# Designs tried in a protein design run: peptides against a protein of PDB entry 6J54. Part 177

Target 1, 223 residues: chain A of PDB entry 6J54
Amino acid sequence: NENLFASFIAPTMMGLPIVTLIIMFPSLLFPTPKRLINNRTISIQQWLIQLTSKQMMAIHNQKGQTWSLMLMSLIMFIGSTNILGLLPHSFTPTTQLSMNLGMAIPLWSATVFTGFRYKTKTSLAHFLPQGTPALLIPMLVIIETISLFIQPVALAVRLTANITAGHLLIHLIGGATLALLNINTMTAFITFTILILLTILEFAVALIQAYVFTLLVSLYLHD
Target 2, 42 residues: chain B of PDB entry 6J54
Amino acid sequence: QFQFTGIKKYFNSYTLTGRMNCVLATYGGIALLVLYFKLRSK

## One batch from the design tools (peptide; made by RFdiffusion4, then SolubleMPNN)

Design b2_p21_3_s4 (from b2_p21_3, 14 letters changed)
Fold by OpenDDE base, seed 4:
Structure b2_p21_3_s4 (fold): chain B 223 residues (1-223), chain C 42 residues (1-42), chain A 21 residues (1-21)
Amino acid sequence: as target 1 above (223 residues)
Amino acid sequence: as target 2 above (42 residues)
Amino acid sequence: SVLDALERTLAELLLKLLQLL
């Protein structure tokens, strides 16, 4: 069982953590444009960034759109790390809850404080849903307050759980496929087919989770 | 859209101002309760 | 530790499912 989780251990080289280099590696995949017409790869990247930026920031006003750079950098970082994590023998930093909390808590707090600073009335009113019966108001306000503080935890756990579960499933099915090669080749082939389908699904999940994480941060800013 | 009179004008769950006041009142009540128990324990 | 326990539980469940297949 220990071998199943060995891939989730923070990698070290000569006692020094390599995690820092792994976290910074995705930034090398997105070079800054230097020409009016860049390479096809860079052009596609810029197009995707613009498309996602327009889609995500459509719900924000001019003040909220100032967060566009940060939100786009966030989705690019999480998305790239998640995709790279699907490479064989790779370490995915986003499988670490500490990292996701490190991203979620500051961003959540920033959005909440920004909301209270510029939209105090609306932010305070958010603790009480519209149309609540009078008898339930105190209890619901307390519950909503607790819900607010659970948001960063839920944000981090959601990302961690989805990515980790996918990695575990790929590892387990992959290991089973290798074990079955010497036992029953036909069953191994079926298991291998399932593994391929699962890996395709996990590529989609990797991108979706990056999007959802960033989107929720954006929604908290809007609220 | 809604016409409220008296206390309901300031404390309601339908208007933005009313909801805000309800939240503030709830927090104020909790703060007073906490203060009461702290002062009582001393 | 809690996360490790959760991961182990999930792994065990998946292993059981694989044994059924």
Scores: peptide ipSAE 0.057, ipTM 0.691, DockQ to the pose 0.016
Fold by OpenDDE base, seed 3:
Structure b2_p21_3_s4 (fold): chain B 223 residues (1-223), chain C 42 residues (1-42), chain A 21 residues (1-21)
Amino acid sequence: as target 1 above (223 residues)
Amino acid sequence: as target 2 above (42 residues)
Amino acid sequence: SVLDALERTLAELLLKLLQLL
């Protein structure tokens, strides 16, 4: 039914897409700090950013740490959009594969080009694992090359699939709960409990997928 | 740790330079094969 | 398109299952 996927349709107002406004909205939730000691909310946000930044940039040298700002902004953007997407009747832009590809392809290409620019020998050598038998070298290089080009696609699809699946499950289980209210109240209660647990899980998934997306981009830069 | 002589010195899977050369040789070979088939079709 | 088809199929199967309950 069309109603099952209505939440995944790009919203329009007066014939104009409002997706741009939805994408820009999370930026309003993270104001720039102006004081040495900020509000509790801002302090927690800065603390989380600092912790995640330390974890992600620990594997990078000084040149790699230049990417910290972009990577942190990426995780904040994806995380915020994913969490906001769990609100009732909200549209999650990250459920759109086009958006995730639009993020994954440039970031992946940037990491690959950066690798070739500063670590040309290592980057080229990465296509051939160490200790490969001589007869398997050409085939393995081809496989590794294909693997490289699949990375941006896998990155985008992973994020899209996880978020979309979560939204779909919440919708289906929620609809099932409502349908069972008039059929079997006990079963409806059990289904409702599952829905609550699933919602909690989806909050975690929303954050984890943002982290994994950013982490993989960072790892591609490191490699 | 690894002592290579002859062609193995430049094309090996254990050294960084050897791995790089193997990759370049593979790409070059593929490019030549593609070029050969393209020219043969004409 | 493939993902959408899979999602639709899954949704339809779940709805059919609910109708049996």
Scores: peptide ipSAE 0.026, ipTM 0.665, DockQ to the pose 0.014
Fold by OpenDDE base, seed 1:
Structure b2_p21_3_s4 (fold): chain B 223 residues (1-223), chain C 42 residues (1-42), chain A 21 residues (1-21)
Amino acid sequence: as target 1 above (223 residues)
Amino acid sequence: as target 2 above (42 residues)
Amino acid sequence: SVLDALERTLAELLLKLLQLL
């Protein structure tokens, strides 16, 4: 049904794209610190950013840690947009494959080219796993090459599919509960319970997908 | 630790340099095959 | 009667929440 996908249509006012404003909105939720000791909310936010930063960059060398600002901004952006997308009648830019490809492809290419620039030998050797029998070397190199090019696609599709599927399920179950209220109240209660559990799950998925997306980008950089 | 002699010293799947050389050889072989078929059609 | 009223109010609240979603 076309009605199911109405929430995923890019919002416009008077023919002008509001998507740009929606993308910029999450940045307002993260103000810069102005004091040595800030408000409780800002302090918690900075603490979380610091913890995630330490966790993400623990696997990188000193030069790789220069990407920390970019990766942390990425995870905060994707995470904030995904969480805000769970609000009623909200539009999530990350449900659009074009948006995710727009992030995945440049970041992937940057990591791959950075790897070839500074770690040429290791990057080339990555196309052949260690201990491969000599007879399988040509085929495996081809497969690994194809795998490399699938990485940005998989990265974008994973994020898009998980967020989109979650939203669809919430809407479907929500609609079903509403319809069942007039038919069977007991069944409606069960469906509503599932809806609550699903919404909690989607909050977790929203954060996990942001983390996984950033982690994989970081991992590709380390390789 | 691995000790390789002869051709295996340069083309092996265990050492970093050996793996790199194998990859380059594979790409080179594919490029030559493509070139061969392209020139054969002419 | 109290249970019926509670069920009714709960149903109405659920309906409102679902409409927001």
Scores: peptide ipSAE 0.018, ipTM 0.610, DockQ to the pose 0.010
Fold by OpenDDE base, seed 2:
Structure b2_p21_3_s4 (fold): chain B 223 residues (1-223), chain C 42 residues (1-42), chain A 21 residues (1-21)
Amino acid sequence: as target 1 above (223 residues)
Amino acid sequence: as target 2 above (42 residues)
Amino acid sequence: SVLDALERTLAELLLKLLQLL
């Protein structure tokens, strides 16, 4: 079982955590524009960031748009780390639940506190849906309160579980492919084809999870 | 807008203020119950 | 050996991509 989870062990070099460098590595892929007309790659990146920014901030008012920089940095960070994690023999920091909780809890708490600060009445009213029968009000308020506290956990676990499951599947199918190379070449080819299809799927999952994570944080801010 | 009279004016599940008051009342009730059991155990 | 070659090729491609940035 340890061999199956070897890819999820945090890499260290001489007792020093290389994880910090791995976390900072995606920042190198997004250089700061210094020219009015940038390179094609930078222009495409800025274009994508602008498109995603417009989509994410379409729900928010002017006060909510203040969070645009933070939310866009979050989606770029999670997306880039997830994509880089799909590289062979790569460590994905987002597979660590601690990291995702470290991102989810502060962002969730910030959204909740900002909601209570600027929209106190609306935020308190969210604990009770409209049209609730009078007899169910206390129970529903309790359930909604519990639901609120589950939100950061669900946010972190969703990202962690999806990325981790993808890595496990790639590892298992990859290992099976290598094992079948010496047994049956045709079966190994089929398994390899499945692996390719799975990796393509995981690229999509990596981007979707980054988007969903950021979107949910944005939605919690809007509520 | 719904027209409510009496206690329903302040505690309802339809208006924003009513929902807020219901939530506050629920939390207050739970807090009082917790305090009651805490004081009872002493 | 094939896996190592693939890793090296990918690393080289990544380095080339980084040079474009």
Scores: peptide ipSAE 0.018, ipTM 0.631, DockQ to the pose 0.021

Design b2_p21_4_s1 (from b2_p21_4, 13 letters changed)
Fold by OpenDDE base, seed 2:
Structure b2_p21_4_s1 (fold): chain B 223 residues (1-223), chain C 42 residues (1-42), chain A 21 residues (1-21)
Amino acid sequence: as target 1 above (223 residues)
Amino acid sequence: as target 2 above (42 residues)
Amino acid sequence: EDNEFFQEVMQLFRYLVELLS
């Protein structure tokens, strides 16, 4: 069991944490364009960034579009770290709940405070859904208030749980496959097939979770 | 579409202003209850 | 010869699984 969670321990060399280098590494994969016509890889990256930017900012007004740079940087950071985390013997910083909370809490608070600053009436009205019976108003306001405070926690835990669970499953099935290779080759082949399918699924989950995380932050800003 | 009179004009779950007032009233009521129990404990 | 090839494939298979796990 200790070996199972060894992949989630923050790596250190000579007592110095190298997590900072791992976190900054994805930035090297996305260089800023210096030419009007760049390499094919950079052009595809810029194209994807532009598409996702248009998709996410479509629901925002002019004031909300000011957050475009931060939201796009967030999705690129989480997405790249999640994908790189699926590489063999790699450490995924997004599996650390502390990191995800460190991103979720300030972004959530910024969106909530921004809402109260510019849309005070609408923000206060969100605590009471439209059409609520009069007798249920006090209880529902309390529930909605609790729901608001659960948002940053749910945002961080969702990302952490999905990525962590995926990594655990890959390790478990991978370990089972290796164990079955010495017992039954046919069964080991079946488990290996499952491992491949699971790996493909985890690539999709890695991108989806990055998108959902950023989308929810953006949605909270819109509300 | 909804025509409210009296207290329902200010406290309703359909209009934006009404919802806001209901929320403020709820928080105010809770704050008063907490204050009451705090003062009662002394 | 077939057994040797099979063993090589199995070794490659083991390396692939170890890389994924």
Scores: peptide ipSAE 0.128, ipTM 0.663, DockQ to the pose 0.011
Fold by OpenDDE base, seed 5:
Structure b2_p21_4_s1 (fold): chain B 223 residues (1-223), chain C 42 residues (1-42), chain A 21 residues (1-21)
Amino acid sequence: as target 1 above (223 residues)
Amino acid sequence: as target 2 above (42 residues)
Amino acid sequence: EDNEFFQEVMQLFRYLVELLS
């Protein structure tokens, strides 16, 4: 069991934390284009960024579209870190709840405060859904207020739980496959197939979770 | 489009202004209750 | 020959699983 959670321990070398280097490493994979016509890799990256940007900002007005740079940088950061975390024996910073809270709370608070600043009436009205019976208004306002404060927690926990669960499953199925290799080769082959399929799924999950995290932040800004 | 008169004009769950006023009234009521219990304890 | 091929496949599987685990 200790070996299963060893990959989630913050790595240090010679007493110095290398987590900062791991966090900064994905940014090196996305260089800024300097030429009008770049190589294939940069062109594909820019195309994907533009495509996702159009999809993410389609729900926002002109004032909300000013957050496009922030949201796109966020999705690129989380997505790249999650994908790199699927490399063998790698450390994913997004598995740390502290990091995700550090991202979720400021972004959530910024969106909420921005809403109160520019759309005070609409923001206050969001605490009460339309068509609420008169007797349920006080209770529902309280519930919606609590729900608002749960949003940053849910945002951080969702990302952490999904990425962490994927890593745990890969390790567990991998360990089971190794144990079954000398017991039953046929069963080991089945578990190995599941491991491969799970690994492919985790690549998709890594990208989806980055998208969902950014999308929810964007939705909080819009609503 | 709903036409409200009287108190329902300012406090309703259908209009934007009405919803805002309901929220403010709820928070105000809670604040007054907390203040009441705080002053009662003294 | 079939056994040798089987052993090679098993070694490959072992390495892949160890890499992923």
Scores: peptide ipSAE 0.137, ipTM 0.658, DockQ to the pose 0.011
Fold by OpenDDE base, seed 1:
Structure b2_p21_4_s1 (fold): chain B 223 residues (1-223), chain C 42 residues (1-42), chain A 21 residues (1-21)
Amino acid sequence: as target 1 above (223 residues)
Amino acid sequence: as target 2 above (42 residues)
Amino acid sequence: EDNEFFQEVMQLFRYLVELLS
């Protein structure tokens, strides 16, 4: 339906796209600390960043920890954009497949190339699972190769689909609630309750998808 | 641990080196097949 | 009074839903 996807159209002003400004806006929400004891908001942010950093980088060696800054910036960016996208009349760039592919493909390529560069034997061995029967080796290698190339696509589509589906459900249930207000108030109340629960769920999904996206990139780096 | 002899020492699905060699052999075989069909068409 | 309160709540719900939609 045409009206359902109106919120996913890239916003423009004066004929110029303002998507770039929207993408850069989350950076303003995370100011750099300048004091030993910062404000409550900054302290909480730093604490969360440290927690997530410790969890994600625990699986990496010192060489892999070099990617910590990039991975943390990625999760903060995706998470913040997803959360901001749940605001009324807001536009989420992460609902655009092009943006997610633009992030997924370079990051995936970087992790794959890094793996081949520093751990060539292990990376090549990933194309063949351990214990594979000899007769299935050629076919399985081909399948694993195809699977490798599907990874960036799956990564981007997963994020896009989850966020987009959540937004669509909110709009649909919201529209249904409004329509039912004049038909059956009791049913409208039920649908409204579902809408609230769904909205809460979408906040969680927004954060989880950001984490999963970054985690998978990190996992590919570890492999 | 597994004891491998002969060709299985270099081409096996249990060791990292063996798995790597199998992968390389597979890609090499595919490349040769592609080359064969390319040369055959000419 | 109950009806008026109910109507006000319904209007609030409508505004909230419209805001989310």
Scores: peptide ipSAE 0.176, ipTM 0.687, DockQ to the pose 0.011
Fold by OpenDDE base, seed 3:
Structure b2_p21_4_s1 (fold): chain B 223 residues (1-223), chain C 42 residues (1-42), chain A 21 residues (1-21)
Amino acid sequence: as target 1 above (223 residues)
Amino acid sequence: as target 2 above (42 residues)
Amino acid sequence: EDNEFFQEVMQLFRYLVELLS
């Protein structure tokens, strides 16, 4: 078990945590464009940013589109960190629940407060769904209030659980494959095939979780 | 358009204002209930 | 020779799996 969770231990150098450097590293992978026609890599990055920006901001009005920069930076940060975390012997900061809570709680609070500030009536009305029977109003308001406070926790846990579970599965299947190499070569080949497929899936999950995290933050802002 | 009269005009689950008032009333009721139990314990 | 080749392939395979795990 100690070997399985070794990849989730925060790396340190001479007793000093280097997590800060790891978190800042993805920023170096996305340089600002300086030319009309940039490199293929930068062009693809810009294209992806534009596509995601159009999709996410389509649900927002002009006032909500002011959050575009923050949301796009968030998805780029989470996506890049998740992808980099899939590299061999790498540390994924997003596997740390503390980090995800540190992102989710402020963003959620900002969206909720922004909603109450500019759309007070609508925001308060969200605690009671339309058409609710009169007898169920008090209970439903309480449930909806609890649901609201669960949102940041669910947001953080979802990201953490998906990324952590993916990493854990890769290590487990990889370890099983290594163990089976000395027992049954054919079975080891099957497990290795599963490992490859799982790795491909985890690359997709890494991007999807970044998108879902940002999308939900955006959705909470729209509500 | 919904036409409500009396208390239903201000407290309903169909209109935006009615829903808001219901929410505020619920929170107010809970606050008063908590206050009552707090004062009763003293 | 076939067995030796197979063993070499298996070692390479092991290193590849260790790299991925």
Scores: peptide ipSAE 0.164, ipTM 0.686, DockQ to the pose 0.010

Design b2_p21_4_s2 (from b2_p21_4, 12 letters changed)
Fold by OpenDDE base, seed 5:
Order: sequence, then structure tokens, then C-alpha cells
Structure b2_p21_4_s2 (fold): chain B 223 residues (1-223), chain C 42 residues (1-42), chain A 21 residues (1-21)
Amino acid sequence: as target 1 above (223 residues)
Amino acid sequence: as target 2 above (42 residues)
Amino acid sequence: KDNELFQEIMELYRFLILLLS
């Protein structure tokens, strides 16, 4: 089953990893606007960024809005990489757990640290939900502390698992369609239709996962 | 608003300060327990 | 809230006009 997971292996060319180039490529698709009235593509991009920014920053105060640039850059990066990864036989860097951990852990740490710096009392109190019975306080505090440390892991794994699962399904169904072409063209057509529907779904998933990832980071910042 | 008196004023699960103190007390208690077991193992 | 919604709608219209231009 090595061929099934071949797309998840880091691509190399001439012994040099081209993963860095793949990661940097999506940034080229989002040029910075230089004119008041830009091209249609740039205008759409800026409009989408503004819409998402307004939605994500609605839960933050003035201090939290300082993270708007970082969060928007993050969602654009993850979203663009996920969408580009849906190209046939393409490699998505976000399918790599190492990359997602590399993003999740620092961002999570930054949000937690920021919370402790500016809202120390609230951050400490967050470990104990309101209305907890007195006898359950120690246990619940421990559980909440463990939950806090699980957050970066869950954040990374969620993104990785969703994108990886989508890629796996696309490859499996795609491979099945190709195999069925020589067996039964009618069945192959049905599977191909399913593949198209799945790819459309994965486009949505790609955007949703980028949004959820960024939203959760933002939520952890706000607490 | 909840009005607490005595120890409940400082250690409660409803007020922000109370929750903070409970968390700190819990961490302190755990730290003391760990310290006790470390000293006992010596 | 109504003013915010109105502003959002106006921004959408501006975007659409820009897109159609």
C-alpha cells in the first residue's frame, strides 16, 4: 500500500527537498495591492480577507485585534495550501503533522502566554469553571490543565487528519475509477461522479479547516 | 452577585478571584504533595 | 447594529461594482 501514501511523502528533487518551495508557492498567489482599484482577482482576495477578518475579530477587544494580521495570514496560508493540495497528485504541506505542530505549538504558546501577561487573573481562573462544587475543584483544575496542554495537539491533529483523510479518499476513489475503466465503464463513471463530488467537498473542507484552525487559535487568545 | 463571607470569600468557584485562588491552592497542594513524596523517598 | 449591517451591505455593493467594472 505504499502507492496509496506516496503523495504524503515529502517530495524531493535531486536529493533536495522541494517542500520549502511548495510551502512558499501559495504566497505568490496573493500579491499585495498597489493601486486603489486592483484587478478582479486581487479585489476578490482582499474582499475575502476583509470579510473573514471582520468575522474573526468580532470576538476580540482592541488588544485582541492586534492579532488580526497574524490570524489572517495564518488562515490565508493554510487555506491556500490546502486548496492547492487538492490538485491531482499534489502534495499538501499541511498533511504533515510536523508542519501543523510547528504552527500550532508556537501559536498556542503565544496565545497562552499573552493571556497570562495581560489577563493573569482571568487566565488562572479559566482553569476552574464557574459553579464547580467545592469537592470537585481540585480534580477539575487538574483536568482543565491537562485539557490546556491537549489543545495544541488537538489543533494540529484536527487539521492534519481532516486534510489527510480527504486526500486519502480522493486518491482511493481516483485509483478505483482508473481500475474500473477497464472493467466496467458504467461503474467507473459512477465512481468518477463520486470523486467529483468528493473533490468539491474537500474544497469546502480545506477552507473550513483553515478557518477552524485560525478560529481556535483566536479563541484561545480570547479565552 | 454572590456574597461570600469568610473562607468562601477567597475560595469560591463563582468569583474570578475565588477561582484564581482555588487554582493556585490546587497547584500549591499538588506541589506540596510532590515535594512530600520526594522527601519521603530520600 | 443596523448601521453596521448597512455599512456591510454598502461594502458589498462597492465590491460588486468593483468586480463588474
Scores: peptide ipSAE 0.052, ipTM 0.642, DockQ to the pose 0.032
Fold by OpenDDE base, seed 1:
Structure b2_p21_4_s2 (fold): chain B 223 residues (1-223), chain C 42 residues (1-42), chain A 21 residues (1-21)
Amino acid sequence: as target 1 above (223 residues)
Amino acid sequence: as target 2 above (42 residues)
Amino acid sequence: KDNELFQEIMELYRFLILLLS
């Protein structure tokens, strides 16, 4: 139903798209530290960023760690937008496939081209796994080439689908609970419990999807 | 550790160089095939 | 008293669901 997707429509004010402002809003939540000893909130943020950076960049060499700033900014952006999107009556720009493709395709292309520029032999050899029978080499190379081009699409669709599905489930179960309040209070209570559990899950999913998105981009860079 | 001789030295699925050459050969073959069909159509 | 409390809780649930929906 079109009514179910009403919350996913790009918001406008006076005919002007405010999506740009919404996209830029998460940047305000992460101010740069100006003191040696910052506030508790900023200190926790810096600590989390440092932990995530250490965890994600552990798979990269010194040259790959040059992308740490980009990857960390990406995970913070996607994570913050996903979490903010769980607020009531909020719009999550990451639910838009166009936005995710706009992020995934350039990042994917950058990683692929970077790999070809600095590690040409390894990148070309990646299209053929080791130990492949000689008769299957041409077909497998073609399949692996197709797989490479599917990567950015899968990356964007995965993020979009997971976030969108979560929002849809919250709306559907929420609507069902409201409808069941007057029909059967017991079932309504059960559905409400499911709704609460689902919302908690969506908070976790929001963070995980941000992590997975950046991790896959990082993995493509490493491969 | 693997000793390859002849054509298998350059085109194998075990060595890095061999894998690269196989990939390039496949792409070259596909390109030639496409070119053949394009020229045949004209 | 129990009925009033229950009704208040139900109204709170409705409010929360309306916020989420």
Scores: peptide ipSAE 0.216, ipTM 0.677, DockQ to the pose 0.011
Fold by OpenDDE base, seed 2:
Structure b2_p21_4_s2 (fold): chain B 223 residues (1-223), chain C 42 residues (1-42), chain A 21 residues (1-21)
Amino acid sequence: as target 1 above (223 residues)
Amino acid sequence: as target 2 above (42 residues)
Amino acid sequence: KDNELFQEIMELYRFLILLLS
């Protein structure tokens, strides 16, 4: 059991944590454009960023579009870290719940406070859905208040759980495949096929979770 | 298209202002209950 | 020759699985 979670332990060298370097590494993969027409890879990256930015900010007004840089940097950071985490012996910082909470709580609080600051009436009205029977109003307001405070927790846990579960499954099936290679080659081939399919799925999950995380943050800002 | 008069005008689950007032009233009621139990415990 | 090639492929798969695990 200790070997299963060894990949999730924060790497340290000489007693110093290397997590800081790992977190900053994805930024090196996205160089800033210095020319009007850049290389193919940089051009594709900029094109993808523009497409995602248009989709994410389509639901926001001009005031909400001020958050475009923050949201796009967030999705790029989470997405890049998740994809790089699927490399053979890499460490994913997003598997750490502390990191995701560190991102979720400030962003959630910023969106909620921004809502209360500029849309006080609408923000207070969100605690009571429209059309609620009069007798259920107090209970529903309490439930909606609790739901609001669960949002940052759900945001962080969702990302952490999905990425962690994926890595755990890859490790388990990979270990099982290695064990079965010496016992039954045919069964090992089946498990290896499942492992390949799972890795492809995890690539998709890594990108989707980054998108969902950013989308929910933007959605809370819109409310 | 709901026309409410009296108390329903201010405490309505259909209008934005009514919903806000209901939320404020609920929080006020909870705050008063907490205050009551706190004063009772002393 | 085919058995040797098969064994080499299997060793490659083992190496790849070890990298992925």
Scores: peptide ipSAE 0.160, ipTM 0.657, DockQ to the pose 0.011
Fold by OpenDDE base, seed 3:
Structure b2_p21_4_s2 (fold): chain B 223 residues (1-223), chain C 42 residues (1-42), chain A 21 residues (1-21)
Amino acid sequence: as target 1 above (223 residues)
Amino acid sequence: as target 2 above (42 residues)
Amino acid sequence: KDNELFQEIMELYRFLILLLS
């Protein structure tokens, strides 16, 4: 079991953590545009950013659109780190719950405080759904309050669990495939096919989790 | 649109103001209960 | 909304042309 989780250990060199360098590496993959017609890679990046930006900010008013830069940077960061983490023998910082909590809690707090600051009445009213019977009001307010505090935890755990589980499955099936290569090559081929399908799925999951994380943050801002 | 009179005007689950007041009343009640038990233990 | 969809399609075509050029 220790060998299974060895890939999730934070890498260090000479006693110094290199996680900071790994986290900063994705920023090098997204250079700022300098020309009207850029390279194909930059054009693809700009197109994707514009599409996601339009989708994310479509639900927000003009005041909420001020958060577009932060939300787009967040989705780019999480998406790029997740994709890079799927490379063989790579370390994915988003598999660390501490990192995801470090992102989720401040963003959640900012959205909640922004809601209370500018929409105090609406924010307070969200603790009680409309049309609730009078007998259920005290208990429902308590439940909704607990639900609010679970949001940052759920946001962080969702991202961490999905990415970590994907990595574990790839390692387990990959290890099984290697073990079966010496036992039965035909069965190993079937397992390898499953591994390929799983890796494709994990690429999709990596992007979806980045999108869901930013979307939920934006929804909390909207509400 | 709903029109309420009396206490229902301020404490209802349909209007925005009523919902807000219900939430504040709930938090106030919980705070008073906690305060009561804290003072009782002394 | 039809104009927005049209603009989105045109942006997609521009993107595809850039990829294929």
Scores: peptide ipSAE 0.015, ipTM 0.633, DockQ to the pose 0.031; fails the geometry check

